# Designs tried in a protein design run: peptides against a protein of PDB entry 4Z63. Part 308

Target 1, 334 residues: chain A of PDB entry 4Z63
Amino acid sequence: LCLGMNDLTGNIPEDLFHLKRLNLLGIQENRLSGSLSREIRNLSSLVRLDVSWNLFSGEIPDVFDELPQLKFFLGQTNGFIGGIPKSLANSPSLNLLNLRNNSLSGRLMLNCTAMIALNSLDLGTNRFNGRLPENLPDCKRLKNVNLARNTFHGQVPESFKNFESLSYFSLSNSSLANISSALGILQHCKNLTTLVLTLNFHGEALPDDSSLHFEKLKVLVVANCRLTGSMPRWLSSSNELQLLDLSWNRLTGAIPSWIGDFKALFYLDLSNNSFTGEIPKSLTKLESLTSRNISVNEPSPDFPFFMKRNESARALQYNQIFGFPPTIELGHNN

## One batch from the design tools (peptide; made by RFdiffusion4, then SolubleMPNN)

Design b2_p29_3_s2 (from b2_p29_3, 13 letters changed)
Fold by OpenDDE base, seed 3:
Structure b2_p29_3_s2 (fold): chain B 334 residues (1-334), chain A 29 residues (1-29)
Amino acid sequence: as target 1 above (334 residues)
Amino acid sequence: SLEELRREAFEREQDENVMFTSGEETYFS
């Protein structure tokens, strides 16, 4: 049953919960309000539940143990409060959990040992506090993780060295500290292709340790951290780099010529730093900017990006990185 | 109002994974 993208108001009719054979319930993008009914437990055949973009409030009901076939739960952009209910945090069937842009709070806890099918987790823009869950790497299929805009004080856990399934990771604006430790840990994530760390590590030095290596890194965004140092030499070994944003830092020195050796680099933002010297001639040879055939069909993170311009009152939402226009931004340097 | 709530929700999410162009005088803080 798909009733999304309407102007429905009120709560879900109770009789809807009598549909025991229902596999898909989509009521997203409406004006539904109140608490999400506990009676969703009666939908025992439910595979997909989408209640996103509504006015739901209260706690998410702890009834997911009665939904053994649930693979997809989308509840983003609501007013949910409290924590992730225990039955949801222990769901063995769940593949995707999206609860971004809610008011969930407390310590983030997931039983990753039980959540054997979880491959996508989006909890961005919530009120989670404490430390990052050390056991996230125990979610052996977890590929996409967005934890941006929460209050995860401290450092990236050492256990993340074992996060082999991790491909797309955002911790943007989460009050993290120790970039050297973070990069030192995350370099061990062999499948990591997208790393977003914007608005963390305030005033720290960007490490230039030649021992750092991100083999499959395609997207690196570490903007607005007030980072000191220079362009890191270790980045030159990330041959698959497609997007680099180090804008709004305090980086100094020259832009190195190796920046033009990235055959797939189509988006470069080094603006609002303290770089000096000449613009590398190698940037004029970037194949991705000269070739019309950018492969648009590459896997991208599931979490959105928001691009703002001074002239725009609203951010442009990009659901795919490849949707970004080819860009070289070197402005506002010395 | 519903419109205000939607606007507030929209404004909140824009700060999640924000990218600014070089024309910005300030990066999102």
Scores: peptide ipSAE 0.409, ipTM 0.815, DockQ to the pose 0.299; fails the geometry check
Fold by OpenDDE base, seed 2:
Structure b2_p29_3_s2 (fold): chain B 334 residues (1-334), chain A 29 residues (1-29)
Amino acid sequence: as target 1 above (334 residues)
Amino acid sequence: SLEELRREAFEREQDENVMFTSGEETYFS
């Protein structure tokens, strides 16, 4: 049953929950309100539930143990409160959980040992507190993780060295500390291609440790951290780099010539730093900017990117990295 | 309207994540 993108209001009719053979319920992009009924437990054949972009409130019902076929739960952009229900946090069938832009709170707890099928987790823009869950790497298929805009105080857990499944990771604006530790840990994530750490590590030094290596890194965003230091030499070994944003930091020194050696680099923002010297001539030789054939079909994070070009501009949502315009921004430097 | 609600939700999410005074901003929400 697909009723998305309408102007439906009120609650879900209770009789709908008697549809025991229902595999897909999509009621997204409506004005449905109230609590998500516990009676959803009666939809025992449910594979996909999309209640996103509504006015749902209250706690998410703890009934997911009665939904053994549920693979996709999309509840982003609602007013859900409380934590992740225990049955949801233990779901062996769930592949994708999207609860971005809610009011979920408390400690983030997932039983990753039980969540054997989870490959995408989006909990961005919630009110989760405490530490990052150390057991997140136990979610052996977890590839896409957005935990941005929560209050995960402290450091990236050491256990994340073993996060082999991790490919796309955002922790932007999550009150993280110790960038040196974070990068030192995350470099061990062999499949990590996208790393977003904006609005963390306030005033720390960007490590320039030659021992750091991100082999598969394509997207690095570490903006608005007030980071000190220089362009990190270790980044020069990330030959697949496509997007680099280090804007709104306190980085100094010259922009290295190796920045122009990234054959796939199409988006570079080093604006609002304290870089000095000449613009590397190698930037004029970036193949991605000179060649018209950018492969648009590369895998991207499941979580959206947002771009604001200026103060007055509306935010643009990008679902694909290659949706970004080719950009070199070096403005507002010394 | 639903469109207005969607717009407001989007704007709120962005504004709460990153506030820049100038230049291009890229972030995940």
Scores: peptide ipSAE 0.336, ipTM 0.787, DockQ to the pose 0.216; fails the geometry check
Fold by OpenDDE base, seed 4:
Structure b2_p29_3_s2 (fold): chain B 334 residues (1-334), chain A 29 residues (1-29)
Amino acid sequence: as target 1 above (334 residues)
Amino acid sequence: SLEELRREAFEREQDENVMFTSGEETYFS
């Protein structure tokens, strides 16, 4: 049953929960309000539940133990409060959980040893507090993680050295500290291709430890941190780099010539820093800019990217990194 | 569209949390 993108109001009719054979319930992008009914437990054949972009409120009902086939739960952009219900946090069937842009709070707790199928987790823009969950690497299939815009004070857990499944990770604007520790830990994530750390580490020094190495790094975004230091030498070994954004920091020194050696680099933003010296000639010879041949079907984070030209401009959504226009932005440096 | 709704929601969120004077900014959800 797909009723998305309408002007439906009120709540889900209770009689809908008599549909025992229902595999897909999509009621997204409506004006539905009130609590999500506990009677959703009666939809025992449910594989996909999409209630996103509504006005739902209250706690998410703890009924997911009665939904053994549920693979996809999309509840983003609602008014849900409380935590992740225990049955959801223990779901062995769930592949994707998207609860971004809600009012979920408290400690983030997932039973990762039980969540054997979880591949994508989006909890961005919530009110989770405390520390990052140390057991997140126990979610052995967890590839995509968005925890941006929460209040995860402190540092990245040491346990994340073992986060082998992690490919796409955003911790943007989560009050994190110690970028040196964070990078030192996350370099051990052998499958990490996308790392977003924007709006953290306020005023810290970007480490220039040549022992740091991110083998598969394609996307690095560490903007708006007021970071000091220079272009990090360790980054030169990330040969697959496609997108680099270090804008709105306090980085100094020269832009190194090795920046032009990245054959796949098509998006570079170093604007609003304090870089000096000459623009490397190698930037004018980037293969990706002279003859762009990027597959639009390459793997990308599940969480969207947004481009905003200035503070008053409308943001543009990009669901794939390869949708970004080829860009070299070096403006507003000294 | 969903993209338009997401864009509008993102814009409101960003306006509440960050301000920029110039340049091109990239954000993730």
Scores: peptide ipSAE 0.299, ipTM 0.754, DockQ to the pose 0.176; fails the geometry check
Fold by OpenDDE base, seed 1:
Structure b2_p29_3_s2 (fold): chain B 334 residues (1-334), chain A 29 residues (1-29)
Amino acid sequence: as target 1 above (334 residues)
Amino acid sequence: SLEELRREAFEREQDENVMFTSGEETYFS
C-alpha cells in the first residue's frame, strides 16, 4: 500500500493494521501526526515500512520482534523521541534503518551481533550523545553509516580498525576530537570509499604521516575544521580520488602538483585556506574535466549532502556525489 | 503550527553533511 506524497492528515487508521498480508506500507511525505501505533506489530508480513517526512512524535514502538520480515524501515524527518527500541536494535531481518532528522536521544546502542542483515544505517541529525558505539564493526554487512549531526564526543573507537564492511561513512558535525587518531584508525577500513568528517577536530593539525594510506578512497570531505598543516602527502596514494574538500581550514604551504594526477578527480575545493605559491599546472590536465563523455555510474552513499551558499541559505540536496558539478575552487587563499 | 514544525524539520537537516560554496561565510566548530 503506497499513499506517499499526498496531504494526508491525522493518524493512521487502526483498521489498516488488519492487513496481515501487507508487504509494503508507504505513507511518506504526508502530514500524519501523533504516535506511531503499536498496532503496526500486526503487519506480520511487512517487508518495507516508510513513514518518513511526516509529523509523527513520541517514541518508536518496541514491536519489531513481531515483524520478522521487515527489511526496510524509513522514518526520517519526523519528531520521534527516545532511543532506538530494543526489538529494532536486535532485528535480524533489517537491511536498512533510516531515522535521520528526528529527536532521538541517549546513547546509541545497537546489538550488531543480532543485526546480521543491516547494511545501511542513517541516524544523522538526531540528539544521540556519548561515545560512538564500539561494536558497530560487529554489524558485518554494514556498508553505509551516517551518524552526522549528533554529539558523539571523543575519538573514533579503536575497534573501527576492524570495520571491514564500511564503505560510506559520515561523522560530520559530531564533536569529534583527534583527527590523527581518527585517520589512523579508519585507514584500516579496506572498503572505505567515502569519508566525511566536516565540522570536527576544531583547530587540530591535519596529519602529514606518510604511513597513512587509504587505498580505495574516492571521496574525502574534511571541511570547516580550522585544521592547520599542509596538503597531506599520504593522500597522493589514493589514486581513485574523485572528490576532495578541505575548504575552510587553516592549511598552508603550496598546493602540490600531484593533485592534478588524480585521473578521476572532478571536484576539488581547497578554498578559504592559507595556501601559497602557484596554482599547479597539472590541474589543467585533469582527465575527468577534459573528457567530454564521462558517464560515471558508481555506487554512492545512501545519505544526502547539502550544498549551502552560506549559513542562512537554503541548501540544495544532493543524493549522489556525481550530482555535483565538476568544480575546482581555490579561492580565498591569498 | 504544523507548517512551522515542517519548516523546523527541513531547516534542521540543512546542516547534515553540509557543503559550502567558496567565498561564503561558514560556522567554525
Scores: peptide ipSAE 0.397, ipTM 0.811, DockQ to the pose 0.301; fails the geometry check

Design b2_p29_3_s3 (from b2_p29_3, 15 letters changed)
Fold by OpenDDE base, seed 4:
Structure b2_p29_3_s3 (fold): chain B 334 residues (1-334), chain A 29 residues (1-29)
Amino acid sequence: as target 1 above (334 residues)
Amino acid sequence: EKEKLKEEAFEREQDENVMFTSGEETLFS
């Protein structure tokens, strides 16, 4: 049943929950309000539930133990409060959980040993606090993780050295500390291709440790951290780099010539730093900027990016990294 | 009203994975 993109108001009619053979319920992009009914438990055949972009409030009902076929739960852009229900945090069927842009709070608790099918987790823009859950690497299929704009004080857990499934990771604006530890841990994530750490690590030194190595790194965004140091030499070994944003830091020294050796680099932002010297001539030889054939069909993070010209400007939403225009920004480096 | 609610929601989420650009031309290309 697809009722999305209407102007439906009120709550879900209780009689809808009598549809025990229903596999797909999409009621997204409406004006549905009130609590999400516990009677969702009656939809025992449900595979996909999309309640996103509504006015739902209250706690998410703890009924997911009665939904053994549920693979997709999309609840983004609502007013949900409380934590992740225990039955949801233990769901063995769930592949994708999207609860971004809610008011969920408390400690993030997931039983990753039970969540054997979870491959995408989006909890961006919530009110989670405390530390990052140390057991996230136990979610053996978890590939996409957005935890941006929460309040996860402290450091990246040491257990994340074992996060082999992790490919796309955002921790933007989450009050993280110790970038040296974070990078030292996350380099062990052998499948990590996208790392977004913007608005963390305020005033720390960007590590220039030649022992750091990100083998499959394609996208690195560490903007607005007030980071000190220089362009990190370890990054030169990430031969698959496509996007680099280190803007709005306090980085110094020269832009190294190896920055032009990245054959796939199409987006470079080093603006609003304190870089000195000449622009490397190697940047004029970037193949990605000279060739017309950017493959738009590469795997990307499931979480969106928002481009702003300034803090007060309206953002443009980009659902894929390859939607970014080919860019070299080196401005404001005095 | 619905459009306003969508805009308010957008205003909240646009600070999630924010990238700032100094080039106006890159935003509109």
Scores: peptide ipSAE 0.432, ipTM 0.810, DockQ to the pose 0.540; fails the geometry check
Fold by OpenDDE base, seed 5:
Structure b2_p29_3_s3 (fold): chain B 334 residues (1-334), chain A 29 residues (1-29)
Amino acid sequence: as target 1 above (334 residues)
Amino acid sequence: EKEKLKEEAFEREQDENVMFTSGEETLFS
């Protein structure tokens, strides 16, 4: 049953929960309000539940133990409060959980040993507090993780050295500290292709340790951290780099010539730093900018990017990194 | 078109109340 993208108001009719053979319930992009009914438990054949972009409030009902076939739960952009229900945090069937842009709070706890099928987790823009959950690497299929805009205190856990499934990771604006430790840990994530760390590590030094290596790194975003230092030499070994944003930092020195050696680099933002010297001539030879036909059909992170033209501008949502125009931004350097 | 307009309307309503920070804020600033 797909009733999304309407102007439906009120609650879900109780009679809808009598549909025991229902595999898909999509009621997204409406004006549905009140609590999400516990009677969802009666939808025992449910594979996909999409209640996103509504006015739902209250706690998410703890009924997911009665939904053994549920693979997709989309609840983003609602007014949900409380924590992740225990039955949801223990779901063995769940592949994708999206609860972005809610008012969920407390300590983030997932039973990753039970969540054997979880491959995508989006909890961005919530009120989770405390530390990052150390047991996230126990979610053995977890590839996409968005935890941006939560209040996580401290550092990236040492256990994340064992996060072999991790491919796409955002911790943007999560009050993280110690960039040297974070990069030193995350370099062990052998499948990591996208790393977003914007609005963390305020005023720290960007490490220039040549022992750091990100073999499969395609997208690195570490903007608006007020980071000091220079262009990191360790980044020159990430031969697959496609997008680099280090804008709105306090980076100094020259832009190195090796920045033009990245054959796949189509987006470069080094704006609003203190870089000096000449623009490397190698940037004029970037194959990605000179060749018209790079249809890079590469997997993108499942979490959206939001582009603002300025701090006061409305954000434009980009669901695919490759939707970004080819860009070289070197403005506002000294 | 109508679906996109509804999506854009919901996005605008959400942007008024919530900065979406699941991605980068300022790729072009």
Scores: peptide ipSAE 0.273, ipTM 0.732, DockQ to the pose 0.110; fails the geometry check
Fold by OpenDDE base, seed 2:
Structure b2_p29_3_s3 (fold): chain B 334 residues (1-334), chain A 29 residues (1-29)
Amino acid sequence: as target 1 above (334 residues)
Amino acid sequence: EKEKLKEEAFEREQDENVMFTSGEETLFS
């Protein structure tokens, strides 16, 4: 049953929860309000639930133990409060959980040992506090993780060295500290291709440790951290780099010539730093910018990017990194 | 009214993984 993208108001009719054979319920992009009924437990055949972009409020009902076939739960852009229900945090069937842009709070707790099918987790823009859950790497299929815009004080857990499934990771604006530790840990994530760390590590030094290595790194965004230091030498070994944003930091020194050796680099933003010297001539030889035929049809993060021209501008949403215009921004350097 | 709610939601969302044309953030879905 798909009723999305309408102007439906009120709550879900209770009789809808009698549909024991219903596999898909999509009611997204409406004006549905009130609490999400616990009677969703009656939808025992439910595989996909999309309640996103509504006016739902209250706590998410703790009934997911009665939904053994549920693979997809999309609840983004609602007014949900409280935590992740225990039954949801223990769901062995769930592949995707999107609760982005809610008012969920408390300590983030997932029973990753039980969540054997979880591959995508989006909890961005919530009110989770405390520390990052150390057991996230126990979610052995977890590939996409957005935890941006929460308040996860402290450091990236040491356990994330074992986060082999992790491919796309955003911790943007999450009050994280110790970038050296974070990078030192996350370099062990062998499948990590996208790393977003914007608005963290305020005023720290960007580590220039040649022992750091991100083999499969394609996208690195560490903007607006007020980071000090220079262009990190370790990054030169990330041969697959496609997007680099280190803008709005306090980085100094020269832009190294190796920045032009990234054959796939199509987006470079080093603006609003304190870089000096000449622009590397190697940048004019970037194959991705010179070749008209690089159709990069690569897997992207499941999470959208929002590009703003300035702080007051309306963002352009990009659902794929490859949707970004080829860009070299080196402006506003000293 | 629906458009306004979508805009307000969008405004909150865009700040999650915001990339400034001089600085970028990423969101997961």
Scores: peptide ipSAE 0.386, ipTM 0.777, DockQ to the pose 0.300; fails the geometry check
Fold by OpenDDE base, seed 1:
Structure b2_p29_3_s3 (fold): chain B 334 residues (1-334), chain A 29 residues (1-29)
Amino acid sequence: as target 1 above (334 residues)
Amino acid sequence: EKEKLKEEAFEREQDENVMFTSGEETLFS
């Protein structure tokens, strides 16, 4: 049953929960309000539940043990409070959990040893506090993790060295400290292609340790951290780099010539730093900017990047990296 | 409307390609 993209108001009719053979319930993008009914437990054949973009409030009901076939739960952009229910945090069937843009709070706890099918976790823009969950690497299929805009004080856990399944990772604006430790840990994530760390590590030094290596890194975003230092030499070994944003830092020195050696680099933002010297001539020879055939078919992180052109402009949501216009921004380096 | 439609489209695309949101609008505010 798909009733999304309407102007439906009130609560879900109770009779809807009598549909025991229902595999898909989509009621997203409505004005549904109140608590999410516990009677969802009666939908024992449910594979997909989409309640996103509504006015739901209260706690998410702890009924997911009665939904043994549930693979997809989308609840983003609601008013949910409390924590992740225990039955949801232990779901062996769940592939995707999206609860971004809610008011969920407390310590983030998932039973990753039970969540054997979890491949995508989006908890961005919530009120989770405490430390990052050390057991996330135990979610052996978890590839996509958005934990941005929470209050995860402290450092990236050492256990994340073992996060072999991790491909796309955002920790933006999460009050993280110690960028040197974070990069030193995350370099061990052999499948990591996208790393977003914007609005963390305020005023720290960007490490220039030549021992750092990110083999498969395609997207690096570390903007607005007020980072000091220079362009990191270790980044020159990330030959697959497609997008680099180090804007709004306090980086100094010259822009190195090796930045033009990235054959796939189509988006570069180094604006609002303190770089000096000449613009490398190698930037004028970037193959990705000169060749018309950007391979659009590469799996990009479906990171909705929100680009604001100015402080007052509504952010443009880009759901795909390849949706970004080819860009070289070097402005405001005086 | 257009932003909603883009997010709905994104949610549908997640079925084929497991994608997560990197950050919300406030990451660049």
Scores: peptide ipSAE 0.077, ipTM 0.620, DockQ to the pose 0.065; fails the geometry check

